# Peptides against a protein of PDB entry 5JNO, part 93

Target 1, 112 residues: chain A of PDB entry 5JNO
Amino acid sequence: MVAKFQPPPEYQLTAAELKQIVDQSLSGGDLACRLLVQLFPELFSDVDFSRGCSACGFAAKRKLESLHLQLIRNYVEVYYPSVKDTAVWQAECLPQLNDFFSRFWAQREMED

## One batch from the design tools (peptide; made by RFdiffusion4, then SolubleMPNN)

Design b1_p25_6_s1 (from b1_p25_6, 15 letters changed)
Fold by OpenDDE base, seed 3:
Structure b1_p25_6_s1 (fold): chain B 112 residues (1-112), chain A 25 residues (1-25)
Amino acid sequence: as target 1 above (112 residues)
Amino acid sequence: DEELRARVEAVLAEHSAEQAARAAE
């Protein structure tokens, strides 16, 4: 049988860290957005990072990949078990994640 | 980068405010 998915070590949150984020969250979708910021800050730093480090060759992606969404969902499920239902995840969390992420980059494009 | 973090947090705050408004309906 295929082993259960485990997050990479760099994306492992302690119970205390997760609790702190949950305490600031208003809903499962809000929690998902906060987790996106905490787990994957590199997704928000494309332009600034490229300007700050021309030699490192790093380029941040401006898209949410399957791995990002899967990791976020795993943590959201701890406090919002209803998102185990794919329909709930797609109705409550995914739209908020996409709207939040798109809004950020839309604003950055206007500033730059 | 602190400025970038501030921009992210500002957008997050806007999102949270919208969620609060929806929850109040």
Scores: peptide ipSAE 0.507, ipTM 0.888, DockQ to the pose 0.843
Fold by OpenDDE base, seed 2:
Structure b1_p25_6_s1 (fold): chain B 112 residues (1-112), chain A 25 residues (1-25)
Amino acid sequence: as target 1 above (112 residues)
Amino acid sequence: DEELRARVEAVLAEHSAEQAARAAE
């Protein structure tokens, strides 16, 4: 029996907080993007590369990791149970998350 | 950081607008 997923304390949302985000969302994919912003604002911060560290992995900070996606999916499932189906998650939420995140950084790169 | 927040919200608004258009079809 697999234990129920529990978000780490630093990424715990109250019912009221989640509802507020949901009320602003138009779809499960839209909700996913809003959750990304609320839960992981650090992913949108500029990467400050440390001098002399080629292996510091700062470039990895601009990637959506499996843990990020898992946390977002679990919250989305509360109001959109259909995303429990992996096919639905991959068709509706993942493309929107990737597009949103990529657009943000593409825009920032053009400003440089 | 307010500037960063504004940038994120701008892109989010664009995304939401596209979703609104999709929902209206």
Scores: peptide ipSAE 0.505, ipTM 0.889, DockQ to the pose 0.770
Fold by OpenDDE base, seed 1:
Structure b1_p25_6_s1 (fold): chain B 112 residues (1-112), chain A 25 residues (1-25)
Amino acid sequence: as target 1 above (112 residues)
Amino acid sequence: DEELRARVEAVLAEHSAEQAARAAE
C-alpha cells in the first residue's frame, strides 16, 4: 500500500489558488495542463543548466517525471474524482499533458 | 521571462480552445 502523497511545501496550493485555476479549466485534462504551467514553470525554460552542474543537464528539464504527474493528478482529483481510476487518468489527462508539453517544445524548435 | 510566459500562455490558450470546440460537439 502506497502512503498518501504529500506535496512539497513549494507546491502546496491553497483552496483559493486551486479554484482560480479550475475556473479557467474546461475539463480534467485542461485542468491538468494549467496545473503543469502553474506548478512547474521551470519545465518550460530553455536555460542551459548543464553549466555548473553535470547532473543537471538541459535535456533533463524537458521531461515529465512521475513525481510531476502524481502531484498534478492529486490536485485534479479534487474536482474530478473520476481520475482516481487509472484508466480515466490515462485516457483523459495524460494524453492532453503530453500533447500540450510536446507542442510547446516543437514550436520552440521550429523557431530556432 | 515575460516573453517565455507569453509563449507558454499562447500554447495553453490554443489547447483550451481546442478542448472547448470538442466539448461543444
Scores: peptide ipSAE 0.507, ipTM 0.889, DockQ to the pose 0.791
Fold by OpenDDE base, seed 5:
Structure b1_p25_6_s1 (fold): chain B 112 residues (1-112), chain A 25 residues (1-25)
Amino acid sequence: as target 1 above (112 residues)
Amino acid sequence: DEELRARVEAVLAEHSAEQAARAAE
């Protein structure tokens, strides 16, 4: 039997913190995007620690990895239990996360 | 970083506005 996933302490939100984000959200997908910003601000930074490192994945800084998505989904499920269904998660939340993240970097590429 | 935060929030606001518009249709 698979145990319930618990986020690392660095990504642990209190009920009050999560509620503040939820109160600003219009949907499960919108909540997911807000959680992305709050939990992983480093994904939006221009700081490149992997530049020149052959052992580091340069492209990883601009990708949403499975761990990021899993942590976000766990919090979204608290207020939108329908995303426990993988089909709902893939139809409602994942496209919005990808679109939001892509828009951010597309805009930054034009400004730089 | 206030500048970075402002850029992120601007894109987030745009996304949220689009969601609000879809809900209103």
Scores: peptide ipSAE 0.508, ipTM 0.889, DockQ to the pose 0.783

Design b1_p25_6_s2 (from b1_p25_6, 15 letters changed)
Fold by OpenDDE base, seed 4:
Structure b1_p25_6_s2 (fold): chain B 112 residues (1-112), chain A 25 residues (1-25)
Amino acid sequence: as target 1 above (112 residues)
Amino acid sequence: SSRLQQLVEQVLQEHSQEQAERAAE
């Protein structure tokens, strides 16, 4: 058995916080997108420097990594247990996350 | 920034609207 994933403290939501997000959500996929915004605001901004190097000027890659997706999925499962099925996760939530994230950056690149 | 947050919320609103319309169909 694999140990239960425990989110880092900065990404730990209380039951009340999660419920507030759920109350605003219309579906599991919608919840996933809202969680993305709330948990990882850094993914929606350019990072001007990497760890240990303030002079490198390299921005973080604009992608959703496995750890981000795993954390989001864990919270979505609380209210939408069907996403425990990988097929459901890949059909209902993952496409919406990717679409939402891609739309954001597409629009961002159109701005001055 | 405020502008960045507005863009995030705009895209989120568009997504949510699409979900609402899908649920109504």
Scores: peptide ipSAE 0.558, ipTM 0.903, DockQ to the pose 0.781
Fold by OpenDDE base, seed 2:
Structure b1_p25_6_s2 (fold): chain B 112 residues (1-112), chain A 25 residues (1-25)
Amino acid sequence: as target 1 above (112 residues)
Amino acid sequence: SSRLQQLVEQVLQEHSQEQAERAAE
């Protein structure tokens, strides 16, 4: 038996918090984007740790990792159970997430 | 930062507007 997935405490949303985000969302894909912003603000940071720590040479990755996507999908499924189908998730939510994330960084790169 | 949050919300608003238009079609 596999236990039901539970998000780490730092990414745990209450039913009320999730409902609030859902009320602002127009679709599963839109909800996914809003969850991305709420759950992972660090992904939008321009902090470069390599500048602060030359010894470690670490650079912040500007990509959506599997864990991020899985956490978002888990919450989206609560109100849009159709995304349990991988084909639906890949057709509706993933493109919107990628477009949103790409647009953000494109705008950031154009700033002075 | 405040500016960072503004940029995030700006892009989010653009996305939401596009989705609203699709839903209205």
Scores: peptide ipSAE 0.558, ipTM 0.903, DockQ to the pose 0.807
Fold by OpenDDE base, seed 3:
Structure b1_p25_6_s2 (fold): chain B 112 residues (1-112), chain A 25 residues (1-25)
Amino acid sequence: as target 1 above (112 residues)
Amino acid sequence: SSRLQQLVEQVLQEHSQEQAERAAE
């Protein structure tokens, strides 16, 4: 018997929660972006520092790491099984995730 | 913050709109 992968508890969605996100999604790539927002809100936030710490100019890395992408893919494939094919994942979902994430930070830089 | 969340949702909706257009083609 093959063991099933289980996400860490902090990144586990119930079937109802996942379905709600799916119902709002128009495609596998769109679903992926929505999952990114729901699972990893910390990636959209700046690290808050005290006045003294903020003066150092440190900024948190803004990257989608392998674990983030794998967790998202695991949920996307529930409703879009075609993304089990790596070529499909890389052609349909990854570009949309990267574009979405990049657009967010581009617009964030323009905010007052 | 609420402003940050609003920006996230704004970008998300823009993305979704683009996907809607692609799905219609």
Scores: peptide ipSAE 0.558, ipTM 0.903, DockQ to the pose 0.814
Fold by OpenDDE base, seed 5:
Structure b1_p25_6_s2 (fold): chain B 112 residues (1-112), chain A 25 residues (1-25)
Amino acid sequence: as target 1 above (112 residues)
Amino acid sequence: SSRLQQLVEQVLQEHSQEQAERAAE
């Protein structure tokens, strides 16, 4: 059997913390974007990854990597079980995450 | 930084607004 996925301690949210984010979210995709902001603030800066997580393998500064997406999806599934279906995840959450992240960097570049 | 956080929140707000509009259609 394969062990259940467990996020690194740096990316663990309590039930109360997750609930707070959920209460501000309008949908699973919106929740995903809010989780992105809360869990991975380093992706929104030009500063190198400094958390020292040996398991993360952070390489690309302006890219949503598989581990980031996996962590986000794991939390989204708590309140939106439908995203356990890969088709739903790819239709509802991934596009919103990518659009949000792209829009951020587009606006960031406009301010530079 | 505060400036960076403001930009993040702005983009997030815009995203949420668009989702609200889609839900209202």
Scores: peptide ipSAE 0.553, ipTM 0.902, DockQ to the pose 0.850

Design b1_p25_6_s3 (from b1_p25_6, 16 letters changed)
Fold by OpenDDE base, seed 5:
Structure b1_p25_6_s3 (fold): chain B 112 residues (1-112), chain A 25 residues (1-25)
Amino acid sequence: as target 1 above (112 residues)
Amino acid sequence: SAALQERVQQVLEEYTAEQEEQRRL
C-alpha cells in the first residue's frame, strides 16, 4: 500500500507558519528556497549532526537529499498545485533550490 | 547561529532579486 508522505514532527509547519513564508515569496521557486532555509538550517552549517528525526540520521554535507526535496515540494504544492506535475517541479523549483544552495556554499568557500 | 542565519538570508534575498529580474525580461 502507498501511504502519503508525512513530515517528521521537527519539520511540520502549521498553516499560519506556512502562510507567513508564502507571504514573503514571489514564486513557487522562491517559496521552495525559503522553505529550504526555514526547515533545514543545518544544511547551511559545517556541522554534520543536527537535531532532527532519529530515522534521518546524519545529513550529507552540502547535499539536498530526497527527503528534503520531497518535504519542500509537499508544502509548495499547497499554494502552487502545478508542481504536482514532476515536469513543473523540475523546471520551476528544483533548479532554483540547487542554484541557491550552490551559490551559498560557493560564497562561503571564498570567504574561508 | 544568528550570524549564519543573517548570511543565509542575505544570499537568499540577493538570489531572489536576480531571479525576479530575469523572469521579467
Scores: peptide ipSAE 0.652, ipTM 0.934, DockQ to the pose 0.825; fails the geometry check
Fold by OpenDDE base, seed 2:
Structure b1_p25_6_s3 (fold): chain B 112 residues (1-112), chain A 25 residues (1-25)
Amino acid sequence: as target 1 above (112 residues)
Amino acid sequence: SAALQERVQQVLEEYTAEQEEQRRL
């Protein structure tokens, strides 16, 4: 009784779009990072948004949530089936996703 | 914005290049 996972429309990639990202990727972890940038550009703009809006009281959430990670993993599995193994996912993809994401924000913090 | 995307892309390419080099060692 497990339904096939279907990404929300805003996070749906065609085969051609995914192939284009894959062609630029050197590994599963690299592919994961590239998917993060392509699927969730809003995760990289929180500071800019919070600084630009004093009236809305926006609180930036710089976190990779389970839904983000699951969506990325689903696409990575298409070309790297080994990430279906949680141990492989946690060794090859998750650390690189977190490292890249943290590096980006660390650099942004230093520029302020 | 274009500037933000360029920064994201820059960090991405630098990071992935470093990781690739480490895998080759």
Scores: peptide ipSAE 0.657, ipTM 0.934, DockQ to the pose 0.844
Fold by OpenDDE base, seed 3:
Structure b1_p25_6_s3 (fold): chain B 112 residues (1-112), chain A 25 residues (1-25)
Amino acid sequence: as target 1 above (112 residues)
Amino acid sequence: SAALQERVQQVLEEYTAEQEEQRRL
């Protein structure tokens, strides 16, 4: 039996909060990007914020780590069950997350 | 900051719009 992953309390969303984000989303990939912004605003700042969970360790500022991706995927699965398939996740959500995140920092690098 | 949040949202909406257009092609 495979154990279900539970997000740290700092990254918990209520059903109502998740639905609000879903209502703004046009696809699973879009939902994933919107969840990234809502769950991890600290990843878009140069300022060190202590929002991380002490039990799960340190998160790097400029990288999407396994914890970030797993949390986002868990929420996306609620409305897009097909992403439970790793191939679907890697085709429909993961590229969009990486593209969006990289684009943001590439633009910031040019402005600095 | 509010300015940073606005910047993040701007990039998000631009990216989303581009992806939506690509899906229509």
Scores: peptide ipSAE 0.649, ipTM 0.933, DockQ to the pose 0.801
Fold by OpenDDE base, seed 1:
Structure b1_p25_6_s3 (fold): chain B 112 residues (1-112), chain A 25 residues (1-25)
Amino acid sequence: as target 1 above (112 residues)
Amino acid sequence: SAALQERVQQVLEEYTAEQEEQRRL
């Protein structure tokens, strides 16, 4: 048996929850962006977690880490198996994820 | 935050609408 990646409990979506997101999506890239918002709302927050915790010293960074991307890709693969191909993932999903995420923060930068 | 989620959703819908339009061209 080959080990399969299993998301942490806080990032586990039911089949019904995933289908709801898919029903709103028109492409794999669109689905990826919607999953980003649903799974990792903290990446869009201005809250600094280190401010109230001197013990852990954790400070969230405004970037998409490999773990975030892998988790999103795993869910996208359920309805778009072609993204198992890295070339497809890099052509159709990654650019939209990065573009959407960057657009959000670029707009926030202009407002401040 | 409800306000934050509203902002994120707004940017998302605008972006995905643009991408869909470009895909149809």
Scores: peptide ipSAE 0.656, ipTM 0.934, DockQ to the pose 0.774

Design b1_p25_6_s4 (from b1_p25_6, 15 letters changed)
Fold by OpenDDE base, seed 2:
Structure b1_p25_6_s4 (fold): chain B 112 residues (1-112), chain A 25 residues (1-25)
Amino acid sequence: as target 1 above (112 residues)
Amino acid sequence: SAELQARVEQVLAEYSAEQAEKAAE
């Protein structure tokens, strides 16, 4: 028996908070992107290269990790149960998450 | 940062609109 997934306390959304995001969403993929923004604003921030060592370079990874995707998927499932199917998740949500995230950073990199 | 959030929201809005248009076609 697999235990029910519970989001870490720092990423816990109330029913009202989730509903507010859902009300702004047009699809499961759109909801996923909105959840990404709300849950993980730190992923869109520039990296501080001088936090610990100013001499050694700090290479930060700008990627969506499995934990991020898992949390988002669990919230999306509340209103779009079809994403419980991995094929649906990979067709409707995952591509949009990656596209949106990549677009954000691509635009930032083009700015001089 | 308020400026960062504004940028994120802008990109999100643009992307969401584009996807909505594609879905409507």
Scores: peptide ipSAE 0.620, ipTM 0.923, DockQ to the pose 0.810
Fold by OpenDDE base, seed 5:
Structure b1_p25_6_s4 (fold): chain B 112 residues (1-112), chain A 25 residues (1-25)
Amino acid sequence: as target 1 above (112 residues)
Amino acid sequence: SAELQARVEQVLAEYSAEQAEKAAE
């Protein structure tokens, strides 16, 4: 049997912190986007976050990795248990995460 | 930085509002 995933300490949210984000959210997909901003601000910066990873490259800076998505999904499930269904997660949350993240960087590319 | 955070939050607010409108239609 697979044990429940626990996030690393640097990505651990208290119940109160999570509730604050939920109170601002309009849907599961919206909550996912807000969690992305709160948990991984480094993904929106030009500053390197890989710290010595020679295999990451520039493309990795603008891509959501499996660890990011897993952590976000774990928190979304607390208030939207339907996302435990992979089909629901892929239909409601993943498209919004990708759209929001892509929109941010597309806008930045036009300004730079 | 505070400036970058403000930009992220602006894009988030706009995107969230658009999604809310689509859901309401």
Scores: peptide ipSAE 0.619, ipTM 0.923, DockQ to the pose 0.826
Fold by OpenDDE base, seed 4:
Structure b1_p25_6_s4 (fold): chain B 112 residues (1-112), chain A 25 residues (1-25)
Amino acid sequence: as target 1 above (112 residues)
Amino acid sequence: SAELQARVEQVLAEYSAEQAEKAAE
């Protein structure tokens, strides 16, 4: 049995906080995108975490990693239980997350 | 920064609106 995922403290949302985001969301995919913005603002920043860590690559910040996706999915499942099905998650949420994230960076690349 | 946050919110708003429109079709 896989242990229940426990988010790091900095990514722990209260029920009220999550509800507020849900109230602004129009779908599971939309909720996922909003969660991405709220939980991981650092992924949209040009600031590299490498204050001295050569192991931290900026390129990694421009990718949605498994940990990010897992955390988002866990919150989305609270109000959209259907995403517990991997096929639904991959059809309804992942494409929108990737599209939104890619759009943001595509615009930034054109402006730089 | 506030400027970056505003940019993110703008892109989100636009994308959200587009998806909503597609869902309504």
Scores: peptide ipSAE 0.621, ipTM 0.923, DockQ to the pose 0.816
Fold by OpenDDE base, seed 3:
Structure b1_p25_6_s4 (fold): chain B 112 residues (1-112), chain A 25 residues (1-25)
Amino acid sequence: as target 1 above (112 residues)
Amino acid sequence: SAELQARVEQVLAEYSAEQAEKAAE
């Protein structure tokens, strides 16, 4: 049996922290993008600033991985239960996450 | 860095505004 997803300790948000992000969000998709920025700032950097493990040599990649998406979805579900439906998640949140992330890096690539 | 964070927040703000406008149409 596949183990249930658990967020790494460094990506655990308190209820108060999550509520603050939600209060700034206009939609489920917007909340997802804001969570991406708050949880994974290392994905927006040219230099790896891995905080969880300095000894393992892990380097962050410039792509959204399954674990990133799963963690974001888990938090979005707290205030937008409809994203528990995979079809809703894929229609409302995933496209906005990918668009936002791609836009950021597209602009960076055009600069240099 | 503070500069990188400001850049990320700027892109987020612009994207959020565009999506809000699109949703209102």
Scores: peptide ipSAE 0.617, ipTM 0.923, DockQ to the pose 0.840

Design b1_p25_7_s1 (from b1_p25_7, 11 letters changed)
Fold by OpenDDE base, seed 4:
Structure b1_p25_7_s1 (fold): chain B 112 residues (1-112), chain A 25 residues (1-25)
Amino acid sequence: as target 1 above (112 residues)
Amino acid sequence: SAAEREAARERLLEEARAKGEMLDD
């Protein structure tokens, strides 16, 4: 049996918070993108966390990782159960996430 | 706690791995 979805505390949304995001969403893919922005604002930041940190040595991650995608998918499944099907997730949500994220940074590059 | 956060992270990764959607992180 699959354990109940329990995200890290820093990524735990209340029912009200999630509902608010859902109510603003037009589709599962749109919801996924909104969740991406809300849950991981650091992925959209120009801040280099390695700068000024003598111990860090790690630049801010500007890529989508498995943890990001899986967490988002788990939330999307609450209101769009069809994304439990991997084929649906890969057709409806994942491309929109990738396009949104890629376009964001591509646009930022052009604005520099 | 740090342990709880790590456990939650691992659960997510395990789920991604089980679904064959693990990225090269």
Scores: peptide ipSAE 0.386, ipTM 0.862, DockQ to the pose 0.025
Fold by OpenDDE base, seed 2:
Structure b1_p25_7_s1 (fold): chain B 112 residues (1-112), chain A 25 residues (1-25)
Amino acid sequence: as target 1 above (112 residues)
Amino acid sequence: SAAEREAARERLLEEARAKGEMLDD
């Protein structure tokens, strides 16, 4: 039996939180994008954030990394088990994530 | 703890590697 994934504590969602996001989602790809915003708000901010120390500021990494994608995928699999198949993940979720993230920052750049 | 967070991070990355979905980061 595959063990349930254990994300870092700061990215641990309660069942109620996850259900709330799912209820707002129209598809697996939409769910993935909503999870991206909820789990990693720092990716959508120009403001530096602190990690582990209030006195230590860190510049936001404005790119999607393997950790972000894998963690989101693990949550999406709870309600959309088909994304366990890599082909399904790459067709239904990954393009939506990339497009959403890219469009967000492209739009912000145009507004400047 | 920092050790627990790092362990969780590494597990996610290892899963990505196993699935052949590791990005260049």
Scores: peptide ipSAE 0.380, ipTM 0.860, DockQ to the pose 0.025
Fold by OpenDDE base, seed 1:
Structure b1_p25_7_s1 (fold): chain B 112 residues (1-112), chain A 25 residues (1-25)
Amino acid sequence: as target 1 above (112 residues)
Amino acid sequence: SAAEREAARERLLEEARAKGEMLDD
């Protein structure tokens, strides 16, 4: 048997929260991008999480990882079950996620 | 708990691996 989707507690959305995001979305790909921003704001921030550490100077990563993508896909599947098909996920959601994320940071670099 | 968070993380990664969609993290 397969366990029901259970995200890490820090990334758990209520039914109402998810519905609110879905109501603002025009497609599965659009929903995916909105989920990316809502679930992982740290990927869009210049904040140094090691600010309190003068010795380490560790900077937060600004890349999409498997955990990010799989979590988003699981949420998108709730309202767009077609993305269970990998071909649909790769055609409708992944390109939009990558383009959105890349464009965001490209624009930031141009402003500097 | 930390154990619960790690378990949830591993489940997501296992699902990604099973679907052949694991990125070079």
Scores: peptide ipSAE 0.384, ipTM 0.862, DockQ to the pose 0.025
Fold by OpenDDE base, seed 5:
Formats: structure tokens, C-alpha cells, sequence
Structure b1_p25_7_s1 (fold): chain B 112 residues (1-112), chain A 25 residues (1-25)
């Protein structure tokens, strides 16, 4: 049997929430990008909300970390078991995540 | 709890490390 992963409580999705995101996704890579936005909105803001404090005023880090990627991968694996293979993850999901994230900030910097 | 959150974070990082997919955080 496959053991369930247990994410930090602040990043725990219900089955219904995850299903909703999956139903909107076209692929594992697309799902990964949607999860990135939903789980880590602080990565898309000038303010760091990671610790639930909007008043902290800390500038958000504009980078993906191992924690972010591994958490997303664990969720993606639920509906796309093929990404359990590292080669598949690195070919199908990781490039899309990086491209999506970098394009977002590139566009934002252009507008500033 | 804070301890549970930290434990969960460490499990994720351990998995990433085991798969050789750690980034320069």
C-alpha cells in the first residue's frame, strides 16, 4: 500500500480542494503550476505571507525552494503517479514550474 | 503545533534530499 504524505497543516488540502484543482488541470505540469499558486501565494507578492503575518512587512523571496517543489510533487503524484519517477518529474513538471514562476516575475518587473 | 509543522517540513526536505533534488536554498 502507498502511504499518504503528511504536509504541514498550513499546506494541507482537502480531497475536494485537490480534486477541484485536478479537474482544472490539463496535465501533471499544469497541475503543478496551479498548486504552486494555490499553496504559496506569498511567492507571487512583494510581501511575505509564509508565516501568516501580513503585517511583518518582509519582502518575499522570489525563488522556489526544495520544500515548495517536494510538496507540490507529492500532491501531483496522487493523480499522476508517473511523476514518482524522477526523470518524469524533471521532464514534465519541473520545467513548467520554473518557466511559469520566472515569467510571472519577469512580467511584473517589466511593469514596474 | 509548531513541532508538528517543523516535523512535516523536515520530512519533505528529507524526501527531496533522498531523491537528490535539493536546491540551494
Amino acid sequence: as target 1 above (112 residues)
Amino acid sequence: SAAEREAARERLLEEARAKGEMLDD
Scores: peptide ipSAE 0.379, ipTM 0.860, DockQ to the pose 0.025

